Peptides against a protein of PDB entry 7BDX. Designs and how they scored, part 269

Target 1, 212 residues: chain A of PDB entry 7BDX
Amino acid sequence: EMGAAACTLLWGVSSSEEVVKAILGGDKALKFFSITGQTMESFVKSLDGDVQELDSDESQFVFALAGIVTNVAAIACGREFLVNSSRVLLDTILQLLGDLKPGQCTKLKVLMLMSLYNVSINLKGLKYISESPGFIPLLWWLLSDPDAEVCLHVLRLVQSVVLEPEVFSKSASEFRSSLPLQRILAMSKSRNPRLQTAAQELLEDLRTLEHN

## One batch from the design tools (peptide; made by RFdiffusion4, then SolubleMPNN)

Design b2_p25_6_s1 (from b2_p25_6, 10 letters changed)
Fold by OpenDDE base, seed 1:
Structure b2_p25_6_s1 (fold): chain B 212 residues (1-212), chain C 212 residues (1-212), chain A 25 residues (1-25)
Amino acid sequence: as target 1 above (212 residues)
Amino acid sequence: as target 1 above (212 residues)
Amino acid sequence: SSLMEQLFEETERASEEAPLRALEE
């Protein structure tokens, strides 16, 4: 309870750039993000057993941690910090996104995908995550999710790759051979306007890349 | 571990006025301060049994909580919030200061006394804490502490009472009858310059009140 | 400092959307 309440307040205040700078300017940031990854991993591993109620104090704690990581990654200095000093946390987030089943822990997946999207705004960050083993298969696994918000954030991360020629060129062969085109086309007809728009834009970007 | 790390970061960032305003502007502040009091009370009650090592994660967690309360009370809106909406926390801090033995949990006592001193800058806060049952006996109990920093913060809280005529007039009879004058005179000769100065100033303030 | 901000901007790429903030629900 108390730890979750403190972490939740830290999440709320982390929406401020000055608070993110204060977190990173301290000598405790490295330790905090190291323990964050371990805590998130322990939570996801616990889900295969007991039906931990989604509204548990533990769930709320992990959501707050993922929210903090997202808000740190929303700031340029926070992205640079994560990419340079917390690569293990990025590896953990990628692993946990693979370990979660379709429809499982939707809120956590959304927060983790938002954090990776924010990291992908940093060119070093985009290179690092896109060169991670199994990254492209992971994107397609996550696009099998029934949740429109999960799929939206996957499409945004895919768009980050296709809009960066240096990154896309390294993955282009695997990307073209495995692209779930029918799934993306179905999303371009979604009733969710945000998902519909993101899928349409990605299809336009992909067509532009085929003509070059 | 993770809760203590999050709480420690929240303590660090709470040194900013804008962060205190953000904490208090949220709907979670009341719950956080309610659980804070309970957590601090549970920790102090656990000390009578097992020698919890002073460097435990639990100790660090409670120190961070007391630090957050102090930093909230350092801001005008934070004082007004605590006095209006978190009186139970103030009652808890007063109780815990009474439950701790001389030389026990010195760092926690200092943080709690700093929080009460900050609250005492608010006239409603000073009235509330000074009218609390056993407040004057508690001050003299705390002045029996061997630690110079504990005694310094007690002397500052005593000074806040004597410098406010409306508050002092209500307690003047008990204050004059129970004043540990020999202890304060001994502190005015301390090798600690801050303690020495605070004891000298208080003795001058007390002499001024006797001549009026 | 403006210099540190500039050093971070040099590592940024063009993005069609602004960075996402996780708001407390």
Scores: peptide ipSAE 0.251, ipTM 0.844, DockQ to the pose 0.054
Fold by OpenDDE base, seed 4:
Structure b2_p25_6_s1 (fold): chain B 212 residues (1-212), chain C 212 residues (1-212), chain A 25 residues (1-25)
Amino acid sequence: as target 1 above (212 residues)
Amino acid sequence: as target 1 above (212 residues)
Amino acid sequence: SSLMEQLFEETERASEEAPLRALEE
């Protein structure tokens, strides 16, 4: 309980850029993000055995951790920190996104995808994530999720790859051959306006790449 | 471990006034400070049985909690919040300061005393603390501590009482009759310049009250 | 932009989309 409460407060205040700078300016940031990855991993691994109550203090703790990572990644210095000093955490997030089934831990998936999207704003971050083993299959796995918000953030991450020629060129063949075009086209007709827009934009970007 | 790490980061960022305002502006502050008191109490109660390693994650967690309370109390709105909405936490801190033996949990004592001193800057806070049962005996108990920093913060809290006529007048007879004057005089000769100064200032304030 | 933002600007992509904030629900 107390740990979850403290972590939740830390999440709330991490919405401030100044708080992110303060977190990263301390000598404790490295240890914190190291343990963050381990904690998130332990939580997701525990789900395969027990029907964890989604509303448990443990779940709230992990949500807060994922929220903190997202908010850190929302700041340029935070992205640079994560990319340079917390690659293991990024690897963990990618792993956990692969380990979670469709509809499982939707809130956590959204937060993790938001964090990866934010990291992808950093060119080194995008390179690192996109060069991770199974990254392209992972995107399509995640895009199979029934949750519109999961799919939205997957589409944003896909767009980050598509919009960066240096990154896209390395995986263009695999990307094009495995692209779930029908799924993306279906999303472009979604009643969710955010999902609809993201799918339309991605389809426009993809069309631009076919003509060049 | 993770809870202690998160709480320690929260402690670090709580040094900012804006972070304190953000903590208190949320709906989670009341619950957090309620559980904080319980957590600190549980920790101190556990010491009477086991030689807790002072450097444990649990100790670090409680130190961070006490640090957060101190930093919240360092801000005007934080003092007002604690005095109005977290009196049970103040009662807990007073209790724990009484329960700890001389030389026991010195770092925690210092943080708790710092928090009480900060609360004492609020007139309602000073009134509340000073009207607590056994407050005057507690001050003298704490002033028996061999740690100069404990004694320093006790002297500051005593000074807060002495400098407020409305508070001092209510307990002046008990205060004067039980005043460890020889101890304070010894502290005014301390090699610790901060302790020396605090003891000198208090002795000057006491002399002023004898002549009026 | 803060000095910190300026120091890392060269490491960032030209993104039209702002970074996402995770708000507590």
Scores: peptide ipSAE 0.251, ipTM 0.845, DockQ to the pose 0.056
Fold by OpenDDE base, seed 2:
Structure b2_p25_6_s1 (fold): chain B 212 residues (1-212), chain C 212 residues (1-212), chain A 25 residues (1-25)
Amino acid sequence: as target 1 above (212 residues)
Amino acid sequence: as target 1 above (212 residues)
Amino acid sequence: SSLMEQLFEETERASEEAPLRALEE
């Protein structure tokens, strides 16, 4: 309980850029993000067995951790820190996103995807995550999720790849061959306006790349 | 481990007034400080048995919690919050200071005493803690500590009582009858300059009150 | 500070998309 409460407060204050800078300016940041990855991994591994109540202190703790990572990645210096010094955490997030089944731990998936999207604003970050083994299959796996918010953040991450020619060129063949076009077209007709817009924009950008 | 790391980061960022305001502006602050008291109490109760390594994750967690309380109490709105909404935590801190033996958990004692001193800057806070049962005996118990920093913060807390006539008048008889004058005189000759100064100042203030 | 900020800006994509903040629920 107390750990979750402390982590939740840290999550709340991490919405401030100055707080993110203060976290990263200390010698404790590296250790914190290392343990974060391990804690998130331990939690996801524990989901295969007992129905961990989604509202458990442990779940809330992991959500707060993922929220902190997201908020750190929301700041330029935080992205640079993660990409340079906490790549193992990025690898862990990618792995956990692969380990989770469609519809499993939606809130955690969303936060992890938000963190990866924020990292993808950094060109080094985008290069790093997109070069991760199985990244493209992972995107399509995640796009099979029934949750519209999961799918939204997947589409945004796909958009970040598509909009960066240096990155897209490396995976263009695999991307084009495996693209779940019917799924994206279905999302472009979603009643969720955010998902609809993101799918439409991605389809437009993909068409632009086919004509160039 | 992870809880201690998160709490330690929260402690670090709580040095900012804006972070303290952010913590207190949320609906989670009350719960956090409630659990804080319980966690600190549980830790102190566990010290009677197994030699908890002073460097244990649990110890570091409790130190971070006490640090957060201190930093919250360092801000005017934080003092007002503690005095109005978290009196149970203040009671817990006073109790824990009584439960700890001289030389036991020095770092925790210092942080708790710093928090109480900060609370004592608020007149309501000073009134509240000084009216706590056994407060004066507790001060003398704590003044028996071999640690100069513990004694320093006790002397500062005594000073806060002495300098406030409305508070001092309520306990003046008990205070005068139980005053460990020889101990304070010994501290006024300390090689520790901070302790020496604090003891000298207190002795001067006490003399001023005897002549009025 | 300015040089570090510039170094971070040079590593940012020219994306008009604002970073996402995870609001505490």
Scores: peptide ipSAE 0.256, ipTM 0.844, DockQ to the pose 0.054
Fold by OpenDDE base, seed 5:
Structure b2_p25_6_s1 (fold): chain B 212 residues (1-212), chain C 212 residues (1-212), chain A 25 residues (1-25)
Amino acid sequence: as target 1 above (212 residues)
Amino acid sequence: as target 1 above (212 residues)
Amino acid sequence: SSLMEQLFEETERASEEAPLRALEE
């Protein structure tokens, strides 16, 4: 309980840029983010089946950790810190997104995808994530999720790759050969307006790239 | 480990007034400070003997909690919050200061005394603390500590009582009858300049009150 | 602050999309 409460408060205040700078300016940041990855990994490995106890102290702890990572990655200095000094955490997030089944741990997947999207705003971060082994299969695995928010954040991450020619060129062959076009087309007809818009924009970007 | 790391970061950022306001503006603050008291109490009760493992995750966790309380009490809105909504935590801190032996948990005692001193800047807080059962005996118990920082913070808390006529008048008879004058005189000759000054100032304040 | 921000701006993508914040629920 106390750990979850402290971590939740730290998550709440980490929405401030100045708090993120204070966290990163301290000597404890590296240790904190190292243990964060291990804690998130242990939680995901301990999940027996598809039922998540959303209100458990353990789940709240992991949500707060993922929220802190997201809020750190929302700031330019935080992205640079994660990409340079916490790559193992990024690797862990990518792995955990692959280890979770469709419909499993939706809130955690959303937070982790938000963190990766924020990291992808940094060009070094986008390069690092997109060059990770199994990245493209992982995107399509996550796009199979029944949750609209999971799918939305996957589409945003795909768009980050597509809009950067230097990044897209490295994966273009695999990307084109495996693209779940029918799934994206189905999302462009979603009743969720955010998902519908993101899928439409991505389809337009993909069409533009095929003509270039 | 993760709880201690999160709590340590929260402690570090709580040095900012804006972070304290953000913590108190959230809906989780009451729960956090309630559990804080219980956690500190459990730690002190679990201490077997006088040897503290200063580098243990458990001790670091409790230090961070006491540090957060101190930093909250450093701000006017934080003092008002503690005095109105977290009186049980203040009662717990007073109790734990009595439960600890001279020379035991020095760093924790210092942090707890700093929190009480900060609360004493609020007139309601000073009234509440000074009217607590056994408060005067507790001050003299703590003043028996071999640690100069413990003694310094006790002298500051005594000074807060002495300088407020409305507060001092309620306890003046007990205070005068039990005052460890020889101990305070010994501290006025300390090699520690902060302790020496605080003891000299308190002796001057006490002399002024005897002439009034 | 501005000099450190400038050092990081060279590594930022020209994204029209603002970074996402995780709000505590």
Scores: peptide ipSAE 0.254, ipTM 0.844, DockQ to the pose 0.054

Design b2_p25_6_s2 (from b2_p25_6, 10 letters changed)
Fold by OpenDDE base, seed 4:
Structure b2_p25_6_s2 (fold): chain B 212 residues (1-212), chain C 212 residues (1-212), chain A 25 residues (1-25)
Amino acid sequence: as target 1 above (212 residues)
Amino acid sequence: as target 1 above (212 residues)
Amino acid sequence: SSLMEKLFQQTEENAELAEERAREE
């Protein structure tokens, strides 16, 4: 309980750039993010056994951790830190996004996707994530989620890949061959305006790349 | 481990006024400080049984909690919050300072004393602490500590009482009758310059009050 | 909990601003 409360407070204050800088400027940042990945992994691995109550202190703790990572990745120095010094955490997030079933831990999945998107703002981060084994299949796996917010953040991550020629060129063949175009087209007709817009933009970007 | 790491990061960032405001502005501040007191109490109660390794994650967690309280009390709004909304935590800190033996958990004792000193900057805080049952005996108990830093912060807290006429007048008889003058005089000859200065200043303040 | 929703929303808003900040840098 106390740990979850402390971590939740840390999540809240990590929305500040100055707090992110303070977190990263401390000698404990590396250890914290190392244990963060392990804790998140342990939580997700525990889900395959018992129906962990999503409202548990443990769930709250993991949500706070994912939130902190997202907030750290929202800042330039935070992205640099994650990509340079916490790659194992990024690998863990990618793994956990693959391990989670459609509709499972939706909020956690959204937070993790948001963190990856924020990391993808940096070309080095985008390169690192996109070069991860099974990255393209993972995107399509995640797009199978019934949750519109999960799908939204996946589409944004896909767009980050598509908009970066250096990254897209490496995966263009795999991307085009496996692209769930019908799924994206369906999302472009969503009643969720955010999902609709993201799907439309991605479709426009893809069309632009086919004409070049 | 993760909880201790998160709490330690929160401790570090809580040195900022803006972070303290953010902690207190959140809906979880009350719950956090309530659980903080309970956690600290549980830790201290566990010491009477087994030699808890002072370097344990649990010890680190409790140190971080005490550090957060100290940092919160360093800010005006934090003092106001503690005195108005977290009196039970202040009572717990006073209790734990009494329960700890001389030389036991020195670092924790220092942090707790620092927090009480910071609270004492506010007249309302000083009144609350000084009106606690057994407060004067507690100060003398704490001055029996062999650690110079413990003694330093006790002397500072004693000075806060002595310098506030409204507070001192209520306890003046008990204070004068029980004053460990020889101990304070010995501290004024300490090789520790901080302890020496604090003891000298207190002796000067006491002399001023005897001449008035 | 209402708090978790607030924190989530705050994180979302902060994440949306991340691109804007990165364009200003």
Scores: peptide ipSAE 0.313, ipTM 0.801, DockQ to the pose 0.261; fails the geometry check
Fold by OpenDDE base, seed 3:
Structure b2_p25_6_s2 (fold): chain B 212 residues (1-212), chain C 212 residues (1-212), chain A 25 residues (1-25)
Amino acid sequence: as target 1 above (212 residues)
Amino acid sequence: as target 1 above (212 residues)
Amino acid sequence: SSLMEKLFQQTEENAELAEERAREE
C-alpha cells in the first residue's frame, strides 16, 4: 500500500528535529494525530478476530504511526504539542496498552511505551499520564509481559514516576500496595543486561524512597 | 483515510530542503517514488469509469503524491535524484498528462507540470523530458486545455525548451512546424496576467530565435 | 522486514537521545 510507504517515509524523516517542527508547524498536525489515534484503535480492535499477519500493510502502517508519535515526543516542542493539543491520542495509547494481551503486538507496545516515556520527560506530560484512570494497574499489567523490551520500557516509565516526588506522592499508597516486587526482583536477575540494569536502578530508587 | 493524511503531511513538510534531503537519504526513496508512479497511474486509469469525486481520499492522496514530487524536484539534489534514479516516474507523469483530457483533473495536471518544470531546471532533466517520445505533441495537447493554470505551466515548460539551444536544436523543425501560434497569441491577450506575461515572454523568445 | 527493523532501531536511538537533548535545553 502506498499509504504504508508514505507513512513509513514520514516515520523515517521524523527522526529529525526540523522535520518534527515542520510537522507541528502545519495546520494539519491536530487532525493527523487525531486520525492516528483512531487508526491505531481500529487496528487493535481488529486483532481479536483474525490473526492479522503482523507483516501486513496495515500492521506496518500502525507501526509507522506509533514510530512518528515516538519521534515527535523525542523533541521538546513535540512533547509540548502532544500534552497540550493531542491528549486524546495519549488516552488512546494508554487504552490500547491495556487492551493488548501479554505477548501480543510486542513491537507496537514498545513503540507506544517509548512515546509515553518521551512524553513523561515533560513534567506536565508525566502528570497527565500518571493521573490517568487505572495507570498503576496498567503498569503492572504491562510488566506481566514475557517480552524483555516491553518490561524494560515499563520499568523506565515507572522510574520516571518514582523520580518525581510531586507525581509519586499522589499515587504512593496505591503504588506501594500493588508493587509487583517479586517480578521486579526477577527482572534484576534477567539475562537481558538492559532489563537487569533498569530493574536494579528502580529497586535502588525504591529503597531510597522507603528510607525517607 | 489515514494514508491521505500521512501523505498530505509528508507533502507539507517536503517543502523544506532538509526534509527533501532526509527523504532522499533513506534507502526507501527509490521504492517510494516507484510506488508513487504506479499509484498515480492507477488513479488516472480509474477515472474513465466513475467520476470519482475529486474530493475523494484517493484524489487527495494522489494530489499529495504529485505535490511531494514537485517539492522534491524544487531542490537541486531532488532533481538529480529524479533524473538519475526515478526516470520511470517522469515517464509516468508524461504519460498521465497525455491520458488526461482537456479540463480533466486540472489541479493534478498543474502539479505534474510543475514537477516537470522543476526537473527541467536541470539540463539533464530537460534533455530527458524533451527527448521523450511524443513530447512536442503532448505540449500542444496540454496547451489546448481551457484552464489558464494548466496553460501557464505548459508555456513555462515550452520556454525552458526554447531557452536551451542544445535542447531546442534537436526538435526545432517539429517545434516550428506544429507550434500553435494562434493559441499562444490568444494567451498573450488573456485576462489572466500570469498567463498573459508567460505567453508574451515566449513570443519574444520565439521572435529572437527566428532572427538568429 | 529489515527496513522496519532499521526504522525501529532509529526510533530507539532517537528516543534514547531524547533525555540527553532535554538536559541540554
Scores: peptide ipSAE 0.310, ipTM 0.800, DockQ to the pose 0.275
Fold by OpenDDE base, seed 5:
Structure b2_p25_6_s2 (fold): chain B 212 residues (1-212), chain C 212 residues (1-212), chain A 25 residues (1-25)
Amino acid sequence: as target 1 above (212 residues)
Amino acid sequence: as target 1 above (212 residues)
Amino acid sequence: SSLMEKLFQQTEENAELAEERAREE
């Protein structure tokens, strides 16, 4: 209980750039983010058994952790820290996104995807994530999710890859060979306007890349 | 472990006024400070048995909680919050300071004393603390501590009472009848310069009050 | 909880601003 409460407060205040700088300026940041990954992993591993009630203190704790990571990644120094000093956490997030079934832990999946997207704002972060083993298959796995918000953030991550020629060129063959075009086309017809727009924009970007 | 890490980060960032405002502006502040008191109480109750290693995650967690309370009390809105909405926490801190033996949990005792001192900066806080049952005996109990830093913060709290005529007048008879003058005189000869100065200043303040 | 939703929304808003901030930096 107390841990979840403390982490929830830390999540709330971590929306401030100054708070992110203060978090990272301390000697505890490395340990915190290391344990964050381990805690998130332990939580996801526990899901295959008991239906952890979404409202459990443990769930709240893990959501707060994922929220903190997302807020840290929203700041330039936070992205630099994650990519330089917390790569294991990024690898853990990628792994957990792969381990979660479609429709499972939707809110957590969204937070993790948002964190990865924020890391991808920096070319160094985008390179690191996109060069991760199984990254492209992971994107398509995640894009199979029934949740529109999960799919939206996957499309945003795909777009980050497509918009960076240096990154896309390395994966272009695998990307083209495995692209779930029918799924993206279906999303471009979604009633969710954000998902619809993101899918349309990605389809336009992909068409532009085929003509160049 | 993770709870202690999160709380330690929150402690670090709570030195900022903006972070304190953010903590208090959220719907979680009341719950957080309620659980804080309970957690600190549970920790102190656990000490009478096993020598909890000072470096345990539990100890770190409780220190971080006490540090957060201290930092919140360092800010005007934080003092207002504690005195208006978290009186049970203040009562718990006073109780725990009484339950701890001389030389026991020195660091925690210092943090708790610092928090009470910070609350005492506001006249409303000083009134609340000084009107607590057994407050004067508690001060003398704490002043029996072998630790110079504990004694220093006790002297600061005593000075806060002495410097406020409205507060001192209510307790003046009990204060004069129980004052450990020999102990304070011994502290005025301490090799610790901070303790020495605080004891000398308090003795001067007390002499001034006897002549007026 | 309503608070978790507020924190989620705040995180989403902050994440949406991340690109804007990155262009200003």
Scores: peptide ipSAE 0.309, ipTM 0.801, DockQ to the pose 0.275
Fold by OpenDDE base, seed 1:
Structure b2_p25_6_s2 (fold): chain B 212 residues (1-212), chain C 212 residues (1-212), chain A 25 residues (1-25)
Amino acid sequence: as target 1 above (212 residues)
Amino acid sequence: as target 1 above (212 residues)
Amino acid sequence: SSLMEKLFQQTEENAELAEERAREE
């Protein structure tokens, strides 16, 4: 209980840039983010048996950890820290996004996807994530999720790859050959305006890249 | 482990006024400080049997909690919050300071005494603490501690009472009748310059109050 | 639940602003 409460407060205050700088300015940050990845992994591995109720202290704790990572990645120095010093955490987030079934832990997936998107704002972060083994298959796996918000954040991450020619050129053949075009077209007709817009923009960007 | 790490980071960032405001601005603050008191109490009660090594994750967690309370009490709005909304936590801190043996959990005692001193900067806080049952006996109990830093922070709290005529007048008879003058005189000869100064100043303030 | 939702929303808002901040840097 108390650990979850402390982590939740830390998540709330991590929305401030000055707090992110304070978190990272200490020699404790490396250990904290290392344990964060391990804790998230342990939680996801525990889901196969006990339907740990999403409202449990344990679920809230892991949710807060993912929120902290997302808020750290929202700041330039935080992105630099994650990409330079916490690559294992990024690898863990990518792995956990693959291990979770469609519709499983939706809110956690959204936070993890938001963190990866924020890391992708930095070209070094985008390169690191996109060069990860199985990244493109993972995007399509996640895009099969029934949740509109999961799909929205996947489309945003796909768009980050598509808009960077230096990154897209490396994966263009695999991307084009495996693109779930029918799924993206279906999303462009979504009642969710954010999902609809993201899918439309991505389809326009992809058309532009085919003509060039 | 992860809970202690999160709490330790929260302690570090709570040195900022903006972070204290952010901690208190949420509806979680009340629950957090309620659980804080209970967690500290449970830890102190566990000390009677297992010499929980002071370097344990559990000890570090409780130490960080006491640090957070101290940092919250360092800010005006934090003092107001503690005195108005978390009196049970203040009562718990006073109780735990009484339950701990001389020389036991020195660093924790120092943080708890610092938190009470910070609360005593507010006249409402000073009134609340000084009117607590057994407060004066507790001061003398704590002043018997072999640790110079514990004694320093006790003397600072005593000085806060002595310097406020409205507070001192209520307890003046009990204070004068039970004053460990020989102990304070011994502290005025301490090799610790901070303890020496605090004891000298308190002796001067007490002499001034006897002549008025 | 309401509090986790507020924190989630705040995190979403901060994430949406991350690109804008990154353009101003």
Scores: peptide ipSAE 0.310, ipTM 0.799, DockQ to the pose 0.249; fails the geometry check

